# Ledger of designs, part 43: peptides against a protein of PDB entry 2AUS

Target 1, 323 residues: chain A of PDB entry 2AUS
Amino acid sequence: ADIKREVIVKDDKAETNPKWGFPPDKRPIELHIQYGVINLDKPPGPTSHEVVAWIKRILNLEKAGHGGTLDPKVSGVLPVALERATRVVQALLPAGKEYVALMHLHGDVPEDKIRAVMKEFEGEIIQRPPLRSAVKRRLRTRKVYYIEILEIDGRDVLFRVGVEAGTYIRSLIHHIGLALGVGAHMAELRRTRSGPFKEDETLVTLHDLVDYYHFWKEDGIEEYIRKAIQPMEKAVEHLPKIWIKDSAVAAVAHGANLTVPGIVKLNAGIKKGDLVAIMTLKDELVALGKAMMSTQEMIERSKGIAVDVEKVFMPRDWYPKLW

## One batch from the design tools (peptide; aimed at target 1 L206 D211 Y224)

Design b2_p19_3 (made by RFdiffusion4)
Pose (drawn by RFdiffusion4):
Structure b2_p19_3 (pose): chain A 309 residues (1-127, 142-323), chain P 19 residues (1-19)
Amino acid sequence: ADIKREVIVKDDKAETNPKWGFPPDKRPIELHIQYGVINLDKPPGPTSHEVVAWIKRILNLEKAGHGGTLDPKVSGVLPVALERATRVVQALLPAGKEYVALMHLHGDVPEDKIRAVMKEFEGEIIQRKVYYIEILEIDGRDVLFRVGVEAGTYIRSLIHHIGLALGVGAHMAELRRTRSGPFKEDETLVTLHDLVDYYHFWKEDGIEEYIRKAIQPMEKAVEHLPKIWIKDSAVAAVAHGANLTVPGIVKLNAGIKKGDLVAIMTLKDELVALGKAMMSTQEMIERSKGIAVDVEKVFMPRDWYPKLW
Amino acid sequence: SSWEEHSEKAEEELEELEE
């Protein structure tokens, strides 16, 4: 997921006018929230659905959604997209996820076999692909390990299968997500407590600084997604519902294949929309016309890059 | 202090949400 993609510039002269839109980290606080995402450290106990409901109540929001469900007893990274950026969590499906898990073996197994068996579970699995498994600690029947997986991978099922392969059986004692696409345990990871308090500092004490840092621009959700940057003049057509045509492309990531989910970005690096690539990167460079991206969801409001009549 | 007051309010609001 976190492979740095090469950027290919097709129109080296394209410029963006600062009158239109906003750099993503410079939105007025209200707009910042309307188009924001929270990198939330979900506490054990509530369902992911309940956590989102609490967040809507705390922030007095109409809409919100999470990216990748965590079960009630699971803690960790839970990206919660807000308001107009609610559907941006779609961008996380192609990106992977990482967990730290505690596995309790129902029988005694030599460490040698445990490490050997765990390693064999990398690659593909049926219940999804397991990118990597790193054993952190093996204390008796308790195995602490870090695992990277494809989205929708049920870790409980993975541990159960490891238990079967060992014959002794296995139980997942606890699980914590450490990564969900570009969201990880860094300075942007906030708790529900921080969110409530920072909201009070803003609505009661008039200080927007804390609630601002607790909420990320929605563009964070597409950090690991292939991108196509378009001209200012092309943003309006897309923002108004048209698919993206090749003439509007300024630069793009290498490796884009037909059918790939892509993010359409302005030259300010704001998220315009998510869509499916109808052409490859090379075809987008060589061709002068045609539909480059079948737009599935538009995020940018029509007001930022307006059509003038 | 201001931070202690806000922290108490935040704890009370989270407790109410848990109900």

Design b2_p19_3_s2 (made by RFdiffusion4, then SolubleMPNN; from b2_p19_3, 11 letters changed)
Fold by OpenDDE base, seed 5:
Structure b2_p19_3_s2 (fold): chain B 323 residues (1-323), chain A 19 residues (1-19)
Amino acid sequence: as target 1 above (323 residues)
Amino acid sequence: SREEEIKKKSDEILAELAK
């Protein structure tokens, strides 16, 4: 999520009409909810699917989806995309994750050895999915981006770990325990990040959501429920972006592929095949799509399909047809 | 207070959703 991407400007004279669209911070509350993502603090106990079902009941929603499963016993950051934003989870599922884990060692190990061995698990690791996973039980490589030991108390090791999506912390701890020669198990696990979503002021409980919904519906106070729901654009902050002309927005909103002339600015480092977010000049999410060109090709070419549009989010009427 | 009433109702709703 924290990858800084350079912005390359193709058209520095491109302006946007302030009357068109609904910028993320200017949506009426009902529209904000329709295009919202909750940074939920998932409690331990329920499944991620049960929690999504509860949110739908609490907020009277027809549709919702989560940005990556947490096990029943695992708490913490669960992004829940609402209504028209539901499919933005496509951007969140492959996003990196951070956890705080408590590892219990099955024997005594000197602290220096614990620290040395855990540092060796930074980088590429080989994992097998657990039996309960819907994923085929093939060996796969995963990245451990970092391991930060927070506390060592005898046989208990509290650590922060940043990982590639679908890394199994339970399996990581098992392998660390084997490398230490004593064995280990995962005592506790909390997810502290899911892509752009982290433990911050936007993190809310199920209790908060019930309270805030009642404040809105019974007392007419929308402030709390508005703050509890993030705009769907938050869920794509970690993706490479392409910003388009106002004249291109309605076409893309109708499902047309983005062509090179529609591009105003774009992130550096886009490769062919990358998932990209197509944005307005007001930072509204129009669509997700697959890059058909690199950043360099999008700069150098005057024509051609830049992005194969896979999923439109923006309503067709927010911007006028200018073609 | 109105806030305490809402919190109590929220606890009841969450308990019902968990059944």
Scores: peptide ipSAE 0.301, ipTM 0.873, DockQ to the pose 0.868
OpenDDE base, seeds 1, 2, 3, 4: peptide ipSAE 0.098, 0.111, 0.061, 0.258; ipTM 0.742, 0.761, 0.709, 0.858

Design b2_p19_3_s3 (made by RFdiffusion4, then SolubleMPNN; from b2_p19_3, 11 letters changed)
Fold by OpenDDE base, seed 1:
Structure b2_p19_3_s3 (fold): chain B 323 residues (1-323), chain A 19 residues (1-19)
Amino acid sequence: as target 1 above (323 residues)
Amino acid sequence: SKKEEIDKKSDEILAELLK
């Protein structure tokens, strides 16, 4: 999420009509909600599905979806995509996650040994999915990007961990405990990051949402509910982007694949098969799709399908049909 | 206070939604 991707410009003369579309910062409140994502602080207790159902009731929404399940006992960052943005969660499911975990050791271990062994768990680990997971219980490899020990108090180890999507922290702690020779269990877990969503000023509670919706509906104050909801474009900040001509937007919004002539600029390092965000020159999300070419192929070729469009978000009428 | 009234109403709404 924090890696600034290089931007390669193909057409430096491409302009955009300011009358077309609805940039994220210029959406009326109703439209902002229709294309919104909440950075929810999920409380411990409820399931992620129950929390999504509550948000739908609180905000009077027809549909919503979450950016990756948190267990009932796990709190913290749960992105909830609203209404027309609901399908943007597919960009968040494969995104890296960060957690703060409390590990309780079942015996006494010298601090130096704890630190040494935990450092060895950075990199590739073998995991078995828990019984409660709908994922087939196969051994699988996952990446641990980093482990940062925050505090060691006797048998209690507080640590921050960055992991590949679908890494089970409970299983990681179990394996650390085995490697230490005393055993361990997960006492507490909080998710502090899900891709571009983190613990920051955008993090809101269910209580905040009730209050902010009330301020809007009863008092006519939209400021709080507007700030509590991020534009759907936030949910794709971690993806490689392709920016397209105004003349290509309507075709992509109708579900046409993106062809090479429609590209104005793109991120470096796109590979064939990557999930990419198709953007307007006003940074509006048009669609998500699968790259059918590398960045290099998209630069060198004059024609062909650049992106297989999988999910359209933009309405068909925001940009004129020019074909 | 207006805040306490809002917090109370919020708690009532949440309590109804959590049933």
Scores: peptide ipSAE 0.017, ipTM 0.481, DockQ to the pose 0.784
OpenDDE base, seeds 2, 3, 4, 5: peptide ipSAE 0.017, 0.016, 0.005, 0.012; ipTM 0.550, 0.445, 0.287, 0.411; seed 2 fails the geometry check

Design b2_p19_3_s4 (made by RFdiffusion4, then SolubleMPNN; from b2_p19_3, 8 letters changed)
Fold by OpenDDE base, seed 5:
Structure b2_p19_3_s4 (fold): chain B 323 residues (1-323), chain A 19 residues (1-19)
Amino acid sequence: as target 1 above (323 residues)
Amino acid sequence: SKEEEIRKKAEEELAELAK
């Protein structure tokens, strides 16, 4: 999520009409919920699916989806996309994750050896999916972005780990234990990050959501429930973005592919085939799509399909048809 | 030793993973 992406301006004279659309911070509360994502602190015990079902009941929602399964025993950051934002989870599923894990060693190992061996697991690791995974038991490479040892207390090793999506921390700990020569198991696991969602002031519990919904419905106080729900645009912060002209927004909202003339600015480093977020000049999410051109091609070309639009989020009426 | 058996199993599992 922390990849700084340069912004290349293609049309420096492009303006936006302030009367069109609903910027993320200016949505009425009902509309904010319809286009919302909760940074949920998932409790240990329930499945991610049970938690999503509870949120739907608490907030009286028809649809919701989560940004990546946590095991029942695992707590922490579970992004839950609401209603019209439900499909934004497509952006979150492939996003990097961070965990804090407690590894218990099955023997005594000198601290220096623990530190040295754990550092060797930074980078590409080979993993086997756990027996209970519905995923084909093919060996797969995954990236460990970083391992930070927080505390070593005898046989207990508390560490932070940043990983590629779908890395199994239990398998990582097993392999570390093997490399140490004593074996190890995962005692505790908490997810501290899921792409742009982290442990911060936006993290809320199921209890918070109950209280905040009651404050809104019974007392007319919307502030708490408004703060507890992030705009769906938060869920795409880690994606490469393309900002489009007001005249292109309605066409894309109708499912038309983005053509090169509609581009105002874009992130550097877009490759053909990348998942990209199409944004208005007010930073509203219009759609997700597949890049059909690189950033360089989108700059150099005067015409052609820049993005194959896969998922429209914006309503068709927020911007006028200007074609 | 139990360590040598665990290391040997580790080397075998890692060698199977490297194939």
Scores: peptide ipSAE 0.043, ipTM 0.677, DockQ to the pose 0.010
OpenDDE base, seeds 1, 2, 3, 4: peptide ipSAE 0.000, 0.024, 0.024, 0.022; ipTM 0.260, 0.490, 0.547, 0.625

Design b2_p19_4 (made by RFdiffusion4)
Pose (drawn by RFdiffusion4):
Structure b2_p19_4 (pose): chain A 309 residues (1-127, 142-323), chain P 19 residues (1-19)
Amino acid sequence: ADIKREVIVKDDKAETNPKWGFPPDKRPIELHIQYGVINLDKPPGPTSHEVVAWIKRILNLEKAGHGGTLDPKVSGVLPVALERATRVVQALLPAGKEYVALMHLHGDVPEDKIRAVMKEFEGEIIQRKVYYIEILEIDGRDVLFRVGVEAGTYIRSLIHHIGLALGVGAHMAELRRTRSGPFKEDETLVTLHDLVDYYHFWKEDGIEEYIRKAIQPMEKAVEHLPKIWIKDSAVAAVAHGANLTVPGIVKLNAGIKKGDLVAIMTLKDELVALGKAMMSTQEMIERSKGIAVDVEKVFMPRDWYPKLW
Amino acid sequence: SLWEEHAEKAEEELEELAE
């Protein structure tokens, strides 16, 4: 997921006018929230659905959604997209996820076999692909390990299968997500407590600084997604519902294949929309016309890059 | 301090949401 993509510039002269839109980290606080995402450290106990409901109540929001469900007892990274950026969590499906898990073996097994068996579970699995498994600690029947997986991978099922392969059986004692695409345990990871307090500092004490840092621009959700940057003049057509045509492309990531989910970005690096690539990167460079992206969801409001009549 | 007051309010609000 976190492979740095090469950027290919097709129109080296394209410029963006600062009058239109906003750099993503410079939105007025209200707009910042309307188009924001929270990198929330979900506490054990509530369902992911319940956590989102609490967040909507705390921030007095109309809409919100999470990216990748965590079960009630699972803690960790739970991206919660807000308001107009609610559907941006779609961008996380192609990006992977990482967990730290505690596995309790129902029988005694030599460490040698445990490490050997765990390693064999990398690659593909049926219940999804397991990118990597790193054993952190093996204390008796308790195995602490870090695992990177494809989205939708049920870790409980993975541990159960490891138990079967060892014949002694296995139980997942606890699980914590450490990564969900570009969201990880860094300075942006906030708790529900921080969110309530920072909201009070803003609405009661008039200080926007804390609630601002607790909420990320929605562009964060697409950090690991292939991107196509378009001219200012092309943003309006897309913002108004048109698919993206090749003439509007300024630069793009290498490796884009037909059918790939892509993010359409302004030259300010704001998210305009998510869509499916109808052409490859090379075809987008060589061709002068045609639909480059079948737009599935538009995020940018029509007001930022307006059509003038 | 404002930090202590807001922290108490945040704890109370989270307890109410948990109900």

Design b2_p19_4_s1 (made by RFdiffusion4, then SolubleMPNN; from b2_p19_4, 9 letters changed)
Fold by OpenDDE base, seed 2:
Structure b2_p19_4_s1 (fold): chain B 323 residues (1-323), chain A 19 residues (1-19)
Amino acid sequence: as target 1 above (323 residues)
Amino acid sequence: SREEEISKKSEEILEELRK
């Protein structure tokens, strides 16, 4: 999520009409909710699915979805996409995750050895999915991006870990314990990051959501519920982006593929097959799609399909049909 | 206060949702 992508401008004269669309910061409250994502602090106890069902009841929503399962006992960052934004979770499922974990060792180990061995688990690791996973129990590689030891108190090791999507922290701790020669188990786990969503001022509880909904519906105060819900565009911040002409927006919103002439600017380093976000010049999410060209091909070519549009988010009427 | 009243009602709603 923190990779700053270079922006290459293809058409420096392209302008946008201020009368068209609804920029993320200018949506009426009802529309903001329809295209919203909650950075939820999931409590320990309930499943991620139960929490999504509760949010739907609290906010009187027909649809919602979560940006990657947390186990019942695991707390912390659970992005919940609302209503028309529900399918934006597709962008969050493959995103990197961060956790704070408490590991309990089953024997005494010198602190220097703990630090040395845990550092060896940075990089590629081999994992087997747990028995309770719906995924076939094949051995798979996963990346551990970093391990930061926060505290060592005898047999208790508190650490921060950044991992590839679908890395099992419980399995990582088990393997660390084996490498230390004493064994270990996961005592506590909290997710502190899911792609662009982290522990910050946007993190809200279920209690906050109930309070803020009542402030809106009973007292007419919109500010709290507006702040508690992020625009769906937040959920695609970590993706490579392609910004398109106003004249291309309505076609893409109708499910047409993006062609090269519609591109105004794009991120560097797009590869064929990448998931990309198609944006307006007002940073509105039009659609998600699969890149059919690299960044270089999108610059060099005058025509062709740049993006195979997989999921449209923008309503068809926000921009005029210009074809 | 109005905030305390809403907070109490919110706790009741959350307890109902957990059943």
Scores: peptide ipSAE 0.151, ipTM 0.792, DockQ to the pose 0.845
OpenDDE base, seeds 1, 3, 4, 5: peptide ipSAE 0.006, 0.037, 0.000, 0.124; ipTM 0.381, 0.675, 0.266, 0.775

Design b2_p19_4_s2 (made by RFdiffusion4, then SolubleMPNN; from b2_p19_4, 8 letters changed)
Fold by OpenDDE base, seed 5:
Structure b2_p19_4_s2 (fold): chain B 323 residues (1-323), chain A 19 residues (1-19)
Amino acid sequence: as target 1 above (323 residues)
Amino acid sequence: SREEEIKKKADEELAELAA
């Protein structure tokens, strides 16, 4: 998630009109909610779908979606995209995840051996989907980005793990237990990160949301509910970005593909086929799309389709039609 | 014990992953 991407400027003279659009930090509260994402601390017990349904009831919303399922027993970071932002979850589904897991070993193993074996699971691992998964049981490779052992207490191993999306921590623990020769199971699991969403001051409970909504509706205090909801742009921070001219914004907001002349600046390392965020010069999310060119091609070419626009988020009227 | 049942289920899940 923390891939720092270089920003390449294609047009250093491009300016933006401050009167156009609604920057993420300047949205009226109602508009902020319509384009919001909650960094929810999912409690253990309910399904991710039940939690989304509760948020919709609490906040009086028609639509919401989550940034990747947590099992009922699993707590922690569940991004919930609201209303017009609901489809931004497609950016979060493929994002890396971090967990804190408690592994219980089925036998005694020397600490040095535990540490050595767990370190060998950093990198590429082969996994099977769990039986309860609706996904066809097929062997798949997944990346383990890092394993950090936090504590070893006899047979209990507390560890932090960063993983590729769709890595099964239960299966990882199982394979570690096999490699240790004693077997192991997952005793506890908490998700501490989902792409750009982590355990920080933005993490809120369902109870917090109830209270903060009441403070807004009954007392007129919007501050708490405003802080509890992140702008939808937070949900795309981990994506490669392309920033466009003010004159291109309305066209893209109407569903037109982004052409090369509309590009002001872009991240390095975009490949053809990548999911990219199309941004205004005020860091407003216009759309998500598929890159049809590499970064290099977008720099070198004077024309052509740079991005196939798949999902528009920005309303059509935030920027004027300048074509 | 509850621990033995959890172990047994884990071992059954093991056997299915090893298969």
Scores: peptide ipSAE 0.006, ipTM 0.322, DockQ to the pose 0.016
OpenDDE base, seeds 1, 2, 3, 4: peptide ipSAE 0.005, 0.000, 0.000, 0.000; ipTM 0.400, 0.326, 0.341, 0.304; seed 2 fails the geometry check

Design b2_p19_4_s3 (made by RFdiffusion4, then SolubleMPNN; from b2_p19_4, 11 letters changed)
Fold by OpenDDE base, seed 3:
Structure b2_p19_4_s3 (fold): chain B 323 residues (1-323), chain A 19 residues (1-19)
Amino acid sequence: as target 1 above (323 residues)
Amino acid sequence: SRKERISKKSKELLEELLK
């Protein structure tokens, strides 16, 4: 989410019709919910699946999905995509994560040594997935982007850690404990970030959602429930984007692949095989897809398939068929 | 109050969901 991507303009004359589509800030409340993502503060205790089921019951929804499992005991940032936005969670699975962890040491270690050893775990680490993971227990590399020690109280070490997706904090703490020579375990864990979703004013509890839904349904006050739900476009802020012509939107919304002539502007640094977000000129999410070209190829070529469209989000009728 | 009534219903619903 923190990577600023340059925007390269391919067609500087491309205009958009203000009468077409529903920009994220212009959706009626019902439509906003249908294309929404909740930045949920998951409580400790329930599974991520139970919490999703509860949100569906609270908001009277048929479908929802979460942006990456939190263990039952783990609290904090759980993005929950709603209804027509449910499939946007695939954009959040590969996103970086941040946690605050409490590590308990099994012996006394000088603070200077704790700080020095924990600093050595920034960068590439080798991990084995836990037994209960859906992932094969093969050794794999993962990036630790940063470790920030917040507090050291004897054997208790509170720290913030930024990690590549699918880094196991429990395993990291175990390895830190081994490197310290005394052993360690994870006492507490909270997720503070999942890609573009973080601890901010958009973070809401299950209790907040119940209250806000009742304020809307019983009282006619939509403001609270509107603020509690982010537009689905929030869930793709960290992805490289391709912005397309109004004339290309309906075709992509029907599941057609994006061809090079449809591109107005795009982010720099797209590689073949990257997950990309296809956007309108009003920053509406049309679809997710796999880049079939690099950014440079999409600029230089006059024709060809730029993006293999995998998941369409936009309704077919928001933009007219112009083919 | 209206707020207290809603918060009570919210609590009851959450307690039912947690069973």
Scores: peptide ipSAE 0.035, ipTM 0.700, DockQ to the pose 0.901
OpenDDE base, seeds 1, 2, 4, 5: peptide ipSAE 0.019, 0.026, 0.017, 0.018; ipTM 0.576, 0.689, 0.483, 0.601

Design b2_p19_5_s1 (made by RFdiffusion4, then SolubleMPNN; its pose is not in this set)
Fold by OpenDDE base, seed 3:
Structure b2_p19_5_s1 (fold): chain B 323 residues (1-323), chain A 19 residues (1-19)
Amino acid sequence: as target 1 above (323 residues)
Amino acid sequence: SWFDKLLEESKEYYEKNKL
């Protein structure tokens, strides 16, 4: 999420009509909710699916989906995409994640040895998914981006860890315990980040959502519920982006593939097969798709399919048909 | 359910603070 991507301009003369679309900051409250993502503080106890069902009941919604399962006992950052934004969660599945974990050691280990051994687990690690995971139990490599020890109290080690998507912290702690020679288990786990969603002022509880919905529906105060819901565009901040001409928006919103002439600007470093966000010049999410070209090919070519459009989000009527 | 309890507690909180 923190990788600043260079923006390459392909068409410096492209303008956008201010009358077309609904930029994230200009959506009426009902439309904002329909294209929203909640940065939920998931409580410990319920499943991620139960919490999504509860949000739907609180906010009177037909559809919602979460940006990556947290175990029942795990708390913290659970992005919940609402209504028409529900499918944006697919952008969050491959996103890096951060956790704060409490590891309990099964024996006494000198602090210097704990620090040294945990530092060796930064980088690539081999993991096997747990039995309870729907993921096939094959050995796989995962990246640990960083380990930051926050506190050591005897046998209890509190640490922050940044990891590649689908890294199992329970398995990491088990392997650290083996490397320390005493064994260890995961006592507590909280997710502090899921891609662009983190512990910040946008993090809200289920209680907050109930209260904020009541303030809106009963007292007419929309400010709280508006702040509690992020625009769906937040859920794609970590993806490479392609910005398109106003004339291309309606075609993509109808499910047409993005062709090279429709591109105004794009991020550097797109590879064939990457998940990309197709944006308007007003930073509205049109669609997610698979890159069929690299950034370089999209610059050099005059024609061809740039993006295979997989998921459309934008309504078909926000921009006029110009074909 | 845990959720029905949460809704009940929130309604009670809202009714108490609306006074």
Scores: peptide ipSAE 0.130, ipTM 0.761, DockQ to the pose 0.568
OpenDDE base, seeds 1, 2, 4, 5: peptide ipSAE 0.014, 0.029, 0.006, 0.043; ipTM 0.482, 0.607, 0.298, 0.671; seed 4 fails the geometry check

Design b2_p19_5_s2 (made by RFdiffusion4, then SolubleMPNN; its pose is not in this set)
Fold by OpenDDE base, seed 5:
Structure b2_p19_5_s2 (fold): chain B 323 residues (1-323), chain A 19 residues (1-19)
Amino acid sequence: as target 1 above (323 residues)
Amino acid sequence: SWFDELLAESKKWYEENRP
């Protein structure tokens, strides 16, 4: 998912006023929390909904949402968007995921055969959603981007897997077991990535959040809680971006569609219908929207609706009305 | 609850490790 998108500059003379907005790195702590996303290490046991409720209690928040359900027994990367950033989780739902899985085989299989068969599951696979899924129980195609075998110990196979959103690793392991002829089940699962969120120094536990909140509230030390919360802009790093003029920001923040004259620079490869992030020249998220033009059309055209604005994140007053 | 235990442990840790 780390496809660096080329940036095409349409207006190389466009400047931004440093007095307008709040760049992701320059938000006061309260504002940073209001526009924050936690890269949570979800413990095994609780549901993703319970964990979100606990974060709201720990941090004294009214609203929060998660970037894609982890089953109770599944640990690891759960992005939790806070307060005014809550709706940004919709950008994370379609994002690719990575897992480390432990597969237990129900019989002995030579290691060479395990490796060969697991390699055949890279690419497009047909899956059926589990019984407990809110998703309609229809057969669906999903992409497995890669499978990396980490360890084979007899009947236990530890592997890393990169998958399209909504790929069921339990179902993948079941199908691998069938292909091996012995059957298999998922013994353990950890999510190591959800789009731009991964296992890194930004990954925090619920315990960390309690401690860091107390350090801030009781001792006035904001450093830890500031580091524990990522700016909401992190949650859109994987999307194609369009950067707009300062003069267009307030209009988009009021829910106006982005028109072609407002574009300063944009990513290559935007297609009509793509979800795009509308950014300021200071890399602040203004809105999410649907591309109404391709990148090429946005370059070549002098007018028209470039993006149908679906969700505004930026407050209406961060940039002046210049219309 | 698991969460009440977490809060109790964290509070204890904080009291023991307060700067």
Scores: peptide ipSAE 0.261, ipTM 0.847, DockQ to the pose 0.830
OpenDDE base, seeds 1, 2, 3, 4: peptide ipSAE 0.017, 0.021, 0.242, 0.198; ipTM 0.461, 0.531, 0.844, 0.816

